# Peptides against a protein of PDB entry 2QAS, part 78

Target 1, 120 residues: chain A of PDB entry 2QAS
Amino acid sequence: PPEDLMQYEAMAQDALRGVVKAALKKAAAPGGLPEPHHLYITFKTKAAGVSGPQDLLSKYPDEMTIVLQHQYWDLAPGETFFSVTLKFGGQPKRLSVPYAALTRFYDPSVQFALQFSAPE

## One batch from the design tools (peptide; made by RFdiffusion4, then SolubleMPNN)

Design b2_p22_1_s1 (from b2_p22_1, 7 letters changed)
Fold by OpenDDE base, seed 5:
Structure b2_p22_1_s1 (fold): chain B 120 residues (1-120), chain A 22 residues (1-22)
Amino acid sequence: as target 1 above (120 residues)
Amino acid sequence: ALGSRYDPAKADEESFAEAPVL
């Protein structure tokens, strides 16, 4: 096939990452996501810019999925990354995840799914 | 818990696999 010097596929993927950012901004609004919407977010734990408790990330050396439904706090969706507080073992933990680290996004309520290729 | 971790492989099989990906 012809060589794509425009990198349209990459541009399309970046645009779709914007959907995740927009969804998280809605989730961060007062009252959170409208029921029954909730988000499954999968990301590469070793991707550049990912930060969180070492003990937690060590348990998931490749990928981990977080759920934003009923128990999340201080969701802060920035322009390049989002941060959120979730409870693990009853303890609040802060995670910071660049959108570029995402590999999957899913809203089961409407079966909306996105898949991304995250850089290693 | 609703808001914790979920196994990606399990999610693929039980949830993600049945959903269309754009």
Scores: peptide ipSAE 0.027, ipTM 0.603, DockQ to the pose 0.074
Fold by OpenDDE base, seed 2:
Structure b2_p22_1_s1 (fold): chain B 120 residues (1-120), chain A 22 residues (1-22)
Amino acid sequence: as target 1 above (120 residues)
Amino acid sequence: ALGSRYDPAKADEESFAEAPVL
């Protein structure tokens, strides 16, 4: 087949990552997401720019999924990455995840799903 | 649906719903 010199798939994924960023910005607004909306976010733990407790990340050598619904704090959706505080084992931990590290995004309330390819 | 090469509606809902959570 003809060679795609435009790299449309990559452009499409970048655009869709923008949806995740926008959704997180809504979640970060006062009052959070409108119920029953909540987010399942999966990312590659070894991707460049991913930051968090070493012990936690070590438990998930490939991917991990976080849920933003009722227990999350200080969600800060930046332009290239977002950071959020979540409780693990009852202890608050700060995670920073580049949008480029995402592999899945899902809102069960409306069954909206996105999939992405991320660096290994 | 977004273009002919990617459609969010075609994502595997079952796998997403059953994905492990921290």
Scores: peptide ipSAE 0.021, ipTM 0.560, DockQ to the pose 0.042
Fold by OpenDDE base, seed 4:
Structure b2_p22_1_s1 (fold): chain B 120 residues (1-120), chain A 22 residues (1-22)
Amino acid sequence: as target 1 above (120 residues)
Amino acid sequence: ALGSRYDPAKADEESFAEAPVL
């Protein structure tokens, strides 16, 4: 097949990261996501910019999937990263994840999925 | 065209199932 010097696939995936950002902004709005929508977000835990409890991230040396449905608080979707509070072992923990670290996004309510390549 | 040969959203949806928690 012809060589793609435009890198359309990369541009498309980058644009689709914008979908995740937009979805998170909807989730962060008052009232949260419209039921039954909820999000499964997977990211590389060692990617640049990822931050959170050291003990927690150590348990997931490669990837970690978080669920934004019933148990999440103070979701703050910024322009380059989002932060959210989730409970682990009953204790609230703050995670900060750059959109570039995401590897997959899924909304099972409508079976909408996205996958991405993330930097280490 | 790109859309006819490559649709990242649909390609991902076809191969993806509900993810495990954490």
Scores: peptide ipSAE 0.022, ipTM 0.546, DockQ to the pose 0.042
Fold by OpenDDE base, seed 3:
Structure b2_p22_1_s1 (fold): chain B 120 residues (1-120), chain A 22 residues (1-22)
Amino acid sequence: as target 1 above (120 residues)
Amino acid sequence: ALGSRYDPAKADEESFAEAPVL
């Protein structure tokens, strides 16, 4: 097959990562996501740029799925990563996740799903 | 479940693989 020097697949994947960023910006807006929308976000915990409590990240050495639905605070969707405060064991923890670390994005309310390749 | 905290049970309850992927 002919060689793709344009790297169209990579460009398409980057565009789809933009959907996640846009969705998080909606979630961060006043009032949050419109009911019944909520987000399942899965990411590689050892990916470059992932930051959070050592005990939490150690507990999930491969992938971790967080849910943005009822209890989340200070969601800050940046251009290359987002950060959010979630409760684990009743304790608030701050997570910072680059969009490049994502492997899955899902909104079960409308069954909208995206999958991404992330380095091991 | 309790919403935004990590919940393995809730994550497993809703199958990602069954949903259309763009």
Scores: peptide ipSAE 0.025, ipTM 0.597, DockQ to the pose 0.101

Design b2_p22_1_s2 (from b2_p22_1, 9 letters changed)
Fold by OpenDDE base, seed 5:
Structure b2_p22_1_s2 (fold): chain B 120 residues (1-120), chain A 22 residues (1-22)
Amino acid sequence: as target 1 above (120 residues)
Amino acid sequence: ALGSRYDPSKADESSFAEAPVL
């Protein structure tokens, strides 16, 4: 096949990561997402910029999927990463995830799904 | 407890087909 020097696929992937960012910004707004929308977000836990409790990340050495619906707090979607507080075992844990670390995004309410190739 | 209702490991086991874009 012809060589793509423009890297259009990468551009498209970056644009689609923007969809996730936009969705998270909606989720962070007062009142959260409009029901019944909720978000499944999967990311590489060892990707650069991912941070969180060591004990938690150790349980998920490859990928982790978090759900943003009714059990999240202080969602802060920045330009390059988002952070959110989730409860694990009843204890609040803060996660910080670069958008570049994402591997999948899903909203079951409308069956909208995206897949990404995250850097190793 | 409220916090025990969240299980990301269960969510991680789920697989979803990518929806058409554009």
Scores: peptide ipSAE 0.029, ipTM 0.610, DockQ to the pose 0.081
Fold by OpenDDE base, seed 2:
Structure b2_p22_1_s2 (fold): chain B 120 residues (1-120), chain A 22 residues (1-22)
Amino acid sequence: as target 1 above (120 residues)
Amino acid sequence: ALGSRYDPSKADESSFAEAPVL
């Protein structure tokens, strides 16, 4: 097949990453997501730009999935990454995740799913 | 919004090793 010099697949993936960003902006609203919507976000923990407690990230050397539903604080969806405070083992932890590190996005309430290729 | 909080539940854990994508 001919070489794709336009990189359409990459452009499509970037466009779909915009859906995640938009969803997080809705989740960051004062009342949170409209029930019963909630988000499962999976990302590569070793991807460039990912930051958080070393003990937590070491526990998940490849991927981890965070859930935005019942408890999340200070959700800040930026242009290239988002940050959020979540509880792990009962303790609040701050995570920062670039959208480029995402591998899966899922809203079980409406069975909406997205998959992405993330660098390793 | 930055600084927003959402805590309508007493759920203790908000992370999982894996969540399936349907």
Scores: peptide ipSAE 0.028, ipTM 0.609, DockQ to the pose 0.558
Fold by OpenDDE base, seed 3:
Formats: structure tokens, C-alpha cells, sequence
Structure b2_p22_1_s2 (fold): chain B 120 residues (1-120), chain A 22 residues (1-22)
């Protein structure tokens, strides 16, 4: 088949990463997500730009899934990464995750799912 | 559950319902 010099597949993936960014911006608005919407976000913990507590990231050497529903604070969805505070073992921890590190996104309330290729 | 203590680490053990991936 002819060679795709436009890299359309990668373009489509990046466009869909924009859906995650937009969803997080909705979640960061006053009042949070409209019920019953909530977000499962999976990312590569060793991807470039991922930042968080060493002990937590060491516990999840490959991928980690976080849930944004009942307990999250200071959600800050930037243009290239988002940051959020979650409690692990009762302790608040700050995570910063580039959208490029995402591998899956899921909203169980409406069964909306996205999957992404992400390098280490 | 809404009233239970939240543990985000358990999300890695959860299974998503099968749905088409866009």
C-alpha cells in the first residue's frame, strides 16, 4: 500500500487526547463533573514528564490508573499535562501527568472508552 | 461506594466494562 507521509493515525490519536484534556477541564470547573460522570485515567508511570512521589511511582512500575470521582483536589488541567492531588493511604499526593503518557481513558457512567499508544 | 474510604490504588485492579474504543 502507499506510504502515509502525513501520519494520519498519529494525528487522530492526538486529537483524541484532546478529549481527555477537555473532560478534565470540565472536571476542574466549580462543582466538578455532572453526576454520574467520573473518570478512570491510565498512564505510563515511567513516561517522560510524569511526576509524583517516588514510593508511589515505584509501586506502579508500568502503568497506573487513577479515578476522578469522589476524592480529588486541586485539579489543574494544563495544555500539555494535568496535575491533581489524590489520597493514597490517607496521605495527599500530587501527581503530574502529561497527556502523552496516557494509555486509556474511561467514563463508566456512559461506557465511553479511549485507548492510546504511549512510549516509556 | 459513595460512603467508603477512597483508595485510588485499587483502580488498577478494577475491570472496565467492555466497550468500543474510539
Amino acid sequence: as target 1 above (120 residues)
Amino acid sequence: ALGSRYDPSKADESSFAEAPVL
Scores: peptide ipSAE 0.026, ipTM 0.579, DockQ to the pose 0.102
Fold by OpenDDE base, seed 1:
Formats: sequence, structure tokens, C-alpha cells
Structure b2_p22_1_s2 (fold): chain B 120 residues (1-120), chain A 22 residues (1-22)
Amino acid sequence: as target 1 above (120 residues)
Amino acid sequence: ALGSRYDPSKADESSFAEAPVL
């Protein structure tokens, strides 16, 4: 097949990552997401820019899925990454995840799913 | 920087796991 010099697939992926960013911005608004919406977000834990508790990330050497539903704090969806505080073992922990690290986004309430190819 | 706080449940700990296969 002809070589795609426009890199349309990459552009489409970037656009769809924008959906995740927009969804997180809705989640960060006062009152959180409109019920019953909630978010499953999967990302490569070793991707550049991912940060969080070392012991936690070490337990998930490939991918990790977080759920934003009932307990999250200080969700900050920036332009290139988002950060959020979640409780693990009852203790609040801060995660920072670049959108480029995402591999899956899912809202079970409406069965909306996105999948991404993330850097290894 | 944007910030938020959402906690409609006292008992529900944040959920995390390896990437699920649907």
C-alpha cells in the first residue's frame, strides 16, 4: 500500500486522546462526573513522565488501571498529563500520567471505550 | 492548575489493577 506521509493514524490517536482529556476535565469540575459515569483509565507504568509511589508502580511493571468513581481528589487534567490523588490501602497517593502513556479508556456506564498504542 | 475533590463514598477505596481484557 502507499506510504502514508500524513500519518493519519497518529493524528487520529492524538485526537482520541483528546477525548480522554476532555472527559477528565469534566470529572474535575465541581460535583464530579454526572452519574452514573465513571472512568477506567489504563496506562503504561514505565512510560516517560509517569510518576507515583515507587512501590505501587513497581507492582504494576507493565500497565495499571485506575478507576475514577467514588474517591478521587485534586484531579488536575493538564494539557499533556493529568494528576490525581487516589487512596491505596487507605492512604492517599498522587499519580501523574501523561496522556501519551494511555492504552485504554473506558466508561462502563455507557460502554464507551478507546484503545491506544502507547510508547513501550 | 485545575483541582477537584470528589468523595461521595466513605467506604469505597480507589480501584486499581493490571489492564483488564474485555
Scores: peptide ipSAE 0.026, ipTM 0.582, DockQ to the pose 0.520

Design b2_p22_1_s3 (from b2_p22_1, 7 letters changed)
Fold by OpenDDE base, seed 3:
Structure b2_p22_1_s3 (fold): chain B 120 residues (1-120), chain A 22 residues (1-22)
Amino acid sequence: as target 1 above (120 residues)
Amino acid sequence: ALGSRYDPSKADEESFAAAPVL
């Protein structure tokens, strides 16, 4: 079959990663996400650029899912990564996750799901 | 606060290894 030198699929995947970024920007805006929308975000914990508490990342050596619904702080969606503070065991922890590290995005309220390939 | 939401009456599910299934 002919070779796709345009890499359309990769461009499409990048565009879909843009959906996650846009959703997070909505979440970070005044008023936050409109109820009942909330986000489940899954990412590879060992992907390049992922940072957070060592004990937490070690607990989930492959991938983990975080929930942005009722309790999250200082969500900062940048252009290449987002950061957010969440409670783990009652303690606030800061996570920084490149969009490239994402493997799944899900909004249960409308059953909207995206799946991505992330580096191993 | 910007980028924050906190409802103490509704605790979020803590992080977990698997992707959610619904």
Scores: peptide ipSAE 0.311, ipTM 0.800, DockQ to the pose 0.575
Fold by OpenDDE base, seed 2:
Structure b2_p22_1_s3 (fold): chain B 120 residues (1-120), chain A 22 residues (1-22)
Amino acid sequence: as target 1 above (120 residues)
Amino acid sequence: ALGSRYDPSKADEESFAAAPVL
């Protein structure tokens, strides 16, 4: 088959990553996500730009999933990454995750799912 | 607060490992 010089698949992936960014911006807005919407976000813990508690990232050396539903603080969806404070073992910790590191996005309330390829 | 939600009666599921997508 002919070579795709336009890189359409990559462009499509980037467009879909925009859905995640938009969803997080809705979550961060006043009032937050409308119930019962909530988010499961999966990312590669070793991807460039990922930062957080080293013990947590070491516990999940490949991929981990975080849940944004009932308890989260200071969700800040930026242009290229988002950050959020979550409790791990009862302790609040800050995570910073580039959208490029995402591998899965899921809203169980409406069974909306996206999958992405992320750098290893 | 902005970017925050806290329901003291409902704890969120803790983070967990996931299978690779690649």
Scores: peptide ipSAE 0.318, ipTM 0.801, DockQ to the pose 0.494
Fold by OpenDDE base, seed 1:
Structure b2_p22_1_s3 (fold): chain B 120 residues (1-120), chain A 22 residues (1-22)
Amino acid sequence: as target 1 above (120 residues)
Amino acid sequence: ALGSRYDPSKADEESFAAAPVL
């Protein structure tokens, strides 16, 4: 088949990452996510820009999934990454994840899922 | 607070390794 010099797949992936960003912005807005929506976000823990508790990131050397539903604090969805405070082992910790590090997004309430090819 | 949600009666599942989500 002919070579895709436009790299449409990559563009499509970036557009879809925008869906996650938009969803997080909705979650961070006044009122939060409308019930029963909640988010499962999976990302590569070793991807550039990912930061968080060393022990946590070490515990999940490849990918990890975080849940944003009933307990999360200071969700800050920026343009290139989002940060959020979650409890790990009962202790609140700050986690920052670039959208480029995402590999999966899922909202069980409506079974909406997205999968991404993140840098290794 | 903005960007926060806290329901003390419902503890979320803690982070976990990538796997199928129900």
Scores: peptide ipSAE 0.321, ipTM 0.822, DockQ to the pose 0.552
Fold by OpenDDE base, seed 5:
Structure b2_p22_1_s3 (fold): chain B 120 residues (1-120), chain A 22 residues (1-22)
Amino acid sequence: as target 1 above (120 residues)
Amino acid sequence: ALGSRYDPSKADEESFAAAPVL
């Protein structure tokens, strides 16, 4: 088949990452996500720019999924990454994840799913 | 608070390794 020199798939992937960013911005807005919407976000823990508890990142050396539904704090969706505080073992920890590190996004309430290729 | 949600009566599932999402 003809070679795609435009890299349309990459463009589409980048556009779809924008959906995640937009969803997180909605979640961070006053009132948060409208019920019953909630998010399962999967990312490569070793991807450049990922920051979080050493023990947690060590526990999940490849990928991990976080849930944003009933208990999360200071969700801050920036332009290139988002950060959020979640409890792990009862202790609040801050995670910072570049959108480029995402591999999956899922909203069970409407069964909306997206998958991405992420760099290491 | 803005960017936060807390319902003490409903604990969220803790993070887990990549796997089929429920």
Scores: peptide ipSAE 0.323, ipTM 0.798, DockQ to the pose 0.536

Design b2_p22_1_s4 (from b2_p22_1, 8 letters changed)
Fold by OpenDDE base, seed 2:
Structure b2_p22_1_s4 (fold): chain B 120 residues (1-120), chain A 22 residues (1-22)
Amino acid sequence: as target 1 above (120 residues)
Amino acid sequence: ALGSRYDPSRADEESFAEAPEL
């Protein structure tokens, strides 16, 4: 097939990443997510820009899924990445994840899912 | 607080690695 110099598929993927950003902004807004909505977010732990505790990232050297439902703090959805504080082993840890690192987004309450390609 | 939710009576599911695709 002819070469796509516009890279339409990549643009479409970026648009869908915008859905995740928008959902996180809703979660961070006053009142948070309307029940029973909650988020499962999967990302490549070694992707550029991912930041978090060494022990956690070592435990999940490829992909990790985090849950945003009943216990999370200071969710900050930025333009290119989001950050959030979660407890691991009872200890609060800050996690920073670029949207480009995402591989899966899922809201079980309405079975809404998105899948993405992420850098290796 | 903004960007936060805390229900001490309900713990979230632990983080986990995605299972291999089959």
Scores: peptide ipSAE 0.295, ipTM 0.792, DockQ to the pose 0.487
Fold by OpenDDE base, seed 1:
Structure b2_p22_1_s4 (fold): chain B 120 residues (1-120), chain A 22 residues (1-22)
Amino acid sequence: as target 1 above (120 residues)
Amino acid sequence: ALGSRYDPSRADEESFAEAPEL
Protein backbone atom coordinates (compact mmCIF):
# COMPACT_ATOMS: atom_id res chain seq x y z
CA PRO B 1 0.00 0.00 0.00
CA PRO B 2 1.09 3.60 -0.53
CA GLU B 3 3.25 5.17 2.16
CA ASP B 4 1.62 8.04 4.02
CA LEU B 5 4.33 10.66 4.18
CA MET B 6 1.89 13.21 5.56
CA GLN B 7 1.29 11.21 8.75
CA TYR B 8 -2.42 11.94 8.65
CA GLU B 9 -3.28 9.50 11.40
CA ALA B 10 -0.96 11.25 13.83
CA MET B 11 -2.49 14.59 12.87
CA ALA B 12 -5.97 13.23 13.51
CA GLN B 13 -4.92 11.82 16.87
CA ASP B 14 -3.49 15.15 17.93
CA ALA B 15 -6.64 16.93 16.83
CA LEU B 16 -8.73 14.59 18.96
CA ARG B 17 -6.44 15.18 21.93
CA GLY B 18 -7.53 18.78 21.52
CA VAL B 19 -11.03 17.71 22.49
CA VAL B 20 -9.74 16.65 25.88
CA LYS B 21 -7.91 19.93 26.32
CA ALA B 22 -11.02 21.86 25.38
CA ALA B 23 -13.19 19.82 27.72
CA LEU B 24 -10.80 20.43 30.61
CA LYS B 25 -10.75 24.13 29.85
CA LYS B 26 -14.53 24.14 30.06
CA ALA B 27 -14.30 22.31 33.36
CA ALA B 28 -11.87 24.91 34.70
CA ALA B 29 -13.92 27.87 33.49
CA PRO B 30 -16.45 29.74 35.64
CA GLY B 31 -19.30 27.45 36.53
CA GLY B 32 -17.34 24.31 35.72
CA LEU B 33 -18.77 21.40 33.83
CA PRO B 34 -22.52 21.49 33.38
CA GLU B 35 -24.19 18.69 35.24
CA PRO B 36 -24.25 15.79 34.76
CA HIS B 37 -21.06 15.91 32.69
CA HIS B 38 -17.98 14.42 34.30
CA LEU B 39 -14.72 13.04 33.00
CA TYR B 40 -12.80 9.79 33.10
CA ILE B 41 -9.26 10.34 31.87
CA THR B 42 -6.87 7.45 31.27
CA PHE B 43 -3.15 7.87 30.71
CA LYS B 44 0.14 6.01 30.66
CA THR B 45 1.74 6.58 34.04
CA LYS B 46 5.28 6.14 32.74
CA ALA B 47 4.89 8.47 29.77
CA ALA B 48 7.31 11.35 29.48
CA GLY B 49 6.20 14.36 31.45
CA VAL B 50 3.83 12.56 33.78
CA SER B 51 4.40 13.54 37.38
CA GLY B 52 2.60 12.71 40.57
CA PRO B 53 2.86 10.93 43.89
CA GLN B 54 5.36 8.10 43.88
CA ASP B 55 3.09 5.69 45.69
CA LEU B 56 0.27 6.27 43.25
CA LEU B 57 2.39 5.91 40.14
CA SER B 58 3.95 2.77 41.59
CA LYS B 59 0.52 1.36 42.28
CA TYR B 60 -0.45 1.81 38.64
CA PRO B 61 2.69 1.04 36.64
CA ASP B 62 1.01 0.99 33.22
CA GLU B 63 -2.22 2.97 32.94
CA MET B 64 -4.50 4.68 35.37
CA THR B 65 -7.80 6.50 35.18
CA ILE B 66 -8.68 9.60 37.14
CA VAL B 67 -12.19 10.86 37.69
CA LEU B 68 -13.17 14.51 37.64
CA GLN B 69 -16.66 14.83 39.03
CA HIS B 70 -17.49 16.03 42.54
CA GLN B 71 -14.12 16.57 44.20
CA TYR B 72 -11.11 18.09 42.45
CA TRP B 73 -9.01 21.19 43.00
CA ASP B 74 -6.97 23.64 40.98
CA LEU B 75 -7.58 22.08 37.60
CA ALA B 76 -5.15 23.84 35.31
CA PRO B 77 -5.38 22.86 31.65
CA GLY B 78 -2.31 24.17 29.89
CA GLU B 79 -1.40 23.94 26.26
CA THR B 80 0.66 20.75 26.45
CA PHE B 81 -0.38 19.28 29.80
CA PHE B 82 -2.93 19.67 32.53
CA SER B 83 -2.54 19.49 36.26
CA VAL B 84 -5.08 18.80 38.96
CA THR B 85 -5.25 18.07 42.65
CA LEU B 86 -7.14 14.95 43.66
CA LYS B 87 -7.46 12.98 46.85
CA PHE B 88 -5.76 9.61 46.98
CA GLY B 89 -6.30 7.70 50.17
CA GLY B 90 -7.74 10.83 51.65
CA GLN B 91 -4.68 12.94 50.91
CA PRO B 92 -4.55 15.68 48.29
CA LYS B 93 -1.93 15.06 45.62
CA ARG B 94 -0.98 16.98 42.51
CA LEU B 95 -0.93 15.22 39.15
CA SER B 96 0.52 16.62 35.95
CA VAL B 97 -0.34 14.80 32.74
CA PRO B 98 0.71 15.68 29.21
CA TYR B 99 -2.09 15.33 26.70
CA ALA B 100 0.27 13.11 24.73
CA ALA B 101 0.14 10.57 27.56
CA LEU B 102 -3.61 10.06 27.26
CA THR B 103 -5.03 6.77 26.08
CA ARG B 104 -8.74 7.23 26.80
CA PHE B 105 -11.27 9.95 27.49
CA TYR B 106 -14.83 9.23 28.55
CA ASP B 107 -17.84 11.24 29.63
CA PRO B 108 -20.40 8.74 30.91
CA SER B 109 -23.18 11.30 31.01
CA VAL B 110 -23.45 11.31 27.23
CA GLN B 111 -21.43 8.16 26.56
CA PHE B 112 -18.80 10.10 24.65
CA ALA B 113 -15.54 8.20 24.31
CA LEU B 114 -12.19 8.77 22.66
CA GLN B 115 -9.21 6.46 22.45
CA PHE B 116 -5.64 7.41 21.73
CA SER B 117 -2.39 5.67 20.98
CA ALA B 118 0.38 6.71 23.34
CA PRO B 119 4.05 5.77 23.46
CA GLU B 120 5.11 3.02 25.82
CA ALA A 1 -12.87 28.57 42.98
CA LEU A 2 -12.02 28.29 39.32
CA GLY A 3 -10.85 24.83 38.41
CA SER A 4 -12.28 23.34 41.57
CA ARG A 5 -15.39 21.51 42.56
CA TYR A 6 -16.14 20.08 45.95
CA ASP A 7 -19.35 18.41 46.94
CA PRO A 8 -18.81 16.93 50.38
CA SER A 9 -22.07 15.03 50.14
CA ARG A 10 -20.85 12.98 47.21
CA ALA A 11 -17.81 10.77 47.15
CA ASP A 12 -15.93 10.43 43.91
CA GLU A 13 -14.74 7.17 42.49
CA GLU A 14 -11.03 6.90 43.15
CA SER A 15 -8.40 6.32 40.51
CA PHE A 16 -8.08 2.82 39.14
CA ALA A 17 -6.04 0.78 36.73
CA GLU A 18 -7.42 0.66 33.23
CA ALA A 19 -7.01 -2.51 31.21
CA PRO A 20 -4.46 -2.08 28.44
CA GLU A 21 -5.75 -1.81 24.92
CA LEU A 22 -5.14 -4.77 22.63
Scores: peptide ipSAE 0.308, ipTM 0.796, DockQ to the pose 0.484
Fold by OpenDDE base, seed 4:
Structure b2_p22_1_s4 (fold): chain B 120 residues (1-120), chain A 22 residues (1-22)
Amino acid sequence: as target 1 above (120 residues)
Amino acid sequence: ALGSRYDPSRADEESFAEAPEL
């Protein structure tokens, strides 16, 4: 097949990352996500721009999945990354994750799934 | 607070490493 110099697949992936951003903005709005919607977000923990507790990121050296459902705090979906506070081992921890670091997005309530290629 | 949902009576599944598919 001919070479794609337009990089359409990358454009499509970027557009789909926009779905995650939009979903997180809905989750951050007053009242949060409409039940039973909730989010499983998977990302590369060593990707550029990922930040959080060292012990947590060390525990998951490749990928980790966070759940946004009944317990999350101060979800802040920015333009290039989002941050959120979640409990790990009973302690609240702040995570910051660039959308570019995402590898999977899933809403089990409607079985909606997206997969992404993330930087190695 | 905005961007928050906390119901202590309804616990979430803990975060986990992505597992390989079978």
Scores: peptide ipSAE 0.145, ipTM 0.727, DockQ to the pose 0.513
Fold by OpenDDE base, seed 3:
Parts: sequence; C-alpha cells; structure tokens
Structure b2_p22_1_s4 (fold): chain B 120 residues (1-120), chain A 22 residues (1-22)
Amino acid sequence: as target 1 above (120 residues)
Amino acid sequence: ALGSRYDPSRADEESFAEAPEL
C-alpha cells in the first residue's frame, strides 16, 4: 500500500487524546465533573515530561493509575500536559503528566475507555 | 496488563491497590 504521508494514524491518536484533555477541562471547571463521573488515568511514570514526587514515581517505575473523583485539587489541564494536586503519603503533591504519556483513560460510571501507546 | 492504582478518593491518606489495566 502507498505510504501515508498525512500521518492520519497520529492525527487520530491526537484526536482521542483530545478527548482526555476535554474531559479534564470539564473536570477543572467550577463544580467539577457531574456525578457520578470520575476518571482513571494511567500513564508511564518515566515518560518525558512526567514530574511529581520522586519517591512515588520511583516506587512505580512503569505505570501508575490515578483516580480523579473526590480528593484532587487545582486540576490544570494545559494544552500538552495536565497537572493536579493529590495527596501522597498524606501530603499534597503536584503531579504533571503530558497527554503523550497516557496509556489508558477510563470513566467507570459509563464504562468509557480509551487506550494509547506511550513511550516505554 | 497490571498497574498500580492510586485512589485518593477513598480517604485523605494515600491508598494504592493493584488493578488490571486494559
């Protein structure tokens, strides 16, 4: 088959990552997500641009899933990454995750799931 | 297929559990 010079597959992946971004923007809006919606976000902890508590990220060297439901603060969904404050070890810490680092997005309230390939 | 799930919504304290990842 002819070579795809338009990179349609990448465009499609970007569009789907855009769903995550849009969902997080809804979550960041006043009032948060409409209940019972909540988000499970899985990402590669060693992916470029991921930042957070070093001890936590070291403890989970491959992937980890965070849940955004009740205990999260200052969710800031940017254009290339989102950041959020979560309590780790009882202390609030800032976690920043590029959308490119995501491997799974899930809203169990409506069983909506997306999967992505991310750097190893 | 497996990952560590961090669910802060369960309590004010840190909470981790193993969970299947699709």
Scores: peptide ipSAE 0.237, ipTM 0.656, DockQ to the pose 0.141; fails the geometry check

Design b2_p22_2_s1 (from b2_p22_2, 10 letters changed)
Fold by OpenDDE base, seed 3:
Structure b2_p22_2_s1 (fold): chain B 120 residues (1-120), chain A 22 residues (1-22)
Amino acid sequence: as target 1 above (120 residues)
Amino acid sequence: MEEEQRREEEEEREIEAFRASL
């Protein structure tokens, strides 16, 4: 079969990751996401660039899903990664997640879902 | 604090339910 020298699949994946970035930027803007929109974000906890409390990451050795709806603060969507403060057990925890570490994105309000292939 | 804890717990339950469904 013909060889794709353009690497369209990779470009498409990058574009889809761009959707997540854009959504997070909307969430980070004043006023947050328009209700009832909220985001489920799943990522590989051992992926390069992922950082957070060791105890928390140890609890989720493979993948972790976070919800940006009621309990999140200081959401900072950068160009290559985003960081956010969430509460776990009543304690605020700061997480930093590269977009490349994402494996799933979901907005239940409109049933919009994206899946990504992330490094093991 | 009580209200916040309640919301946090609800969100955590939702997260776990979501993970289980995948």
Scores: peptide ipSAE 0.028, ipTM 0.601, DockQ to the pose 0.909
Fold by OpenDDE base, seed 5:
Structure b2_p22_2_s1 (fold): chain B 120 residues (1-120), chain A 22 residues (1-22)
Amino acid sequence: as target 1 above (120 residues)
Amino acid sequence: MEEEQRREEEEEREIEAFRASL
């Protein structure tokens, strides 16, 4: 097949990552997400830019899924990454995840799902 | 406090169920 010099697939993936960013910005707004919406976010824990407690990240050598519904604080969706405080074992821990590290996004309330390719 | 812990446990179970479905 002919060479795609436009890299349309990559552009499409970037656009879809924008959906996640937009959803997180809604979640970060006062009042949070409109019920019953809540988010499942899966990402590669070893991807460049992923930051968090080593004791937590070491528990998930490949991917980790977080849920934004009840136990999350200080959600800050930036332009290239988002950060959020979550409780693990009763301890608040800060995570920073670049959108490029995402592999799955899901809102079970409306069964909306997205899949992404992330660096290994 | 107990209620918060309960919710955390519920979310953890939900996360595990989600992972299992993949």
Scores: peptide ipSAE 0.029, ipTM 0.608, DockQ to the pose 0.928
Fold by OpenDDE base, seed 4:
Structure b2_p22_2_s1 (fold): chain B 120 residues (1-120), chain A 22 residues (1-22)
Amino acid sequence: as target 1 above (120 residues)
Amino acid sequence: MEEEQRREEEEEREIEAFRASL
């Protein structure tokens, strides 16, 4: 097969990561996401830049999925990563996730799905 | 707290269901 020296797939992936960032910025805006939209976000827990409680991340050595619907606070979507507070076992935990660590994005309300090739 | 706990449990079930679907 012909060699793609333009790396179009990588460029497309980066563009699609921008969709996630934009969606999170909408979610972080006053009033949050418009009902019934909510987000399922899957990411590689060992990817560079991922940070959170060690016990939590060790529980999910490969990937974990978080839901942004009812139980999330202080969502802060930055330019390269987002951070959010979620409750696990009734206790608030702060997660910081680079967009580059994402592997899946899903909004079940409209069945919109994205998947990404995330490096380790 | 009761409503919060219910919501948390509900979302946890959603997460697991989503993971299982992949």
Scores: peptide ipSAE 0.032, ipTM 0.613, DockQ to the pose 0.935
Fold by OpenDDE base, seed 2:
Structure b2_p22_2_s1 (fold): chain B 120 residues (1-120), chain A 22 residues (1-22)
Amino acid sequence: as target 1 above (120 residues)
Amino acid sequence: MEEEQRREEEEEREIEAFRASL
């Protein structure tokens, strides 16, 4: 088969990562996401730029999924990464996740799913 | 898609249970 010198697949993945960024920016806006929308975000915990509580990262050495629905605070979606505060055992923990570390994005309310190839 | 939705709901319950147990 012919070789794709344009690398369209990589460009498409980058564009789709932009969807996640845009969705998080909507979530961070006043009033949050419109009901009943909420987000499941899965990422590689050892990917470059990922930071968070050591106990969580130790328990999930490969991938971790977070849910952004009713119990998240200070969501800050930047251009290359987002940060968010979540409670674990009642204790607030700050996570910082580059969009490049994402492996899955899902909104159950409309069954919208995206999958990504993340760095090893 | 329905099967995936069910999987996500189960995952949410597991995540919340974990958060509550710490």
Scores: peptide ipSAE 0.025, ipTM 0.573, DockQ to the pose 0.066; fails the geometry check

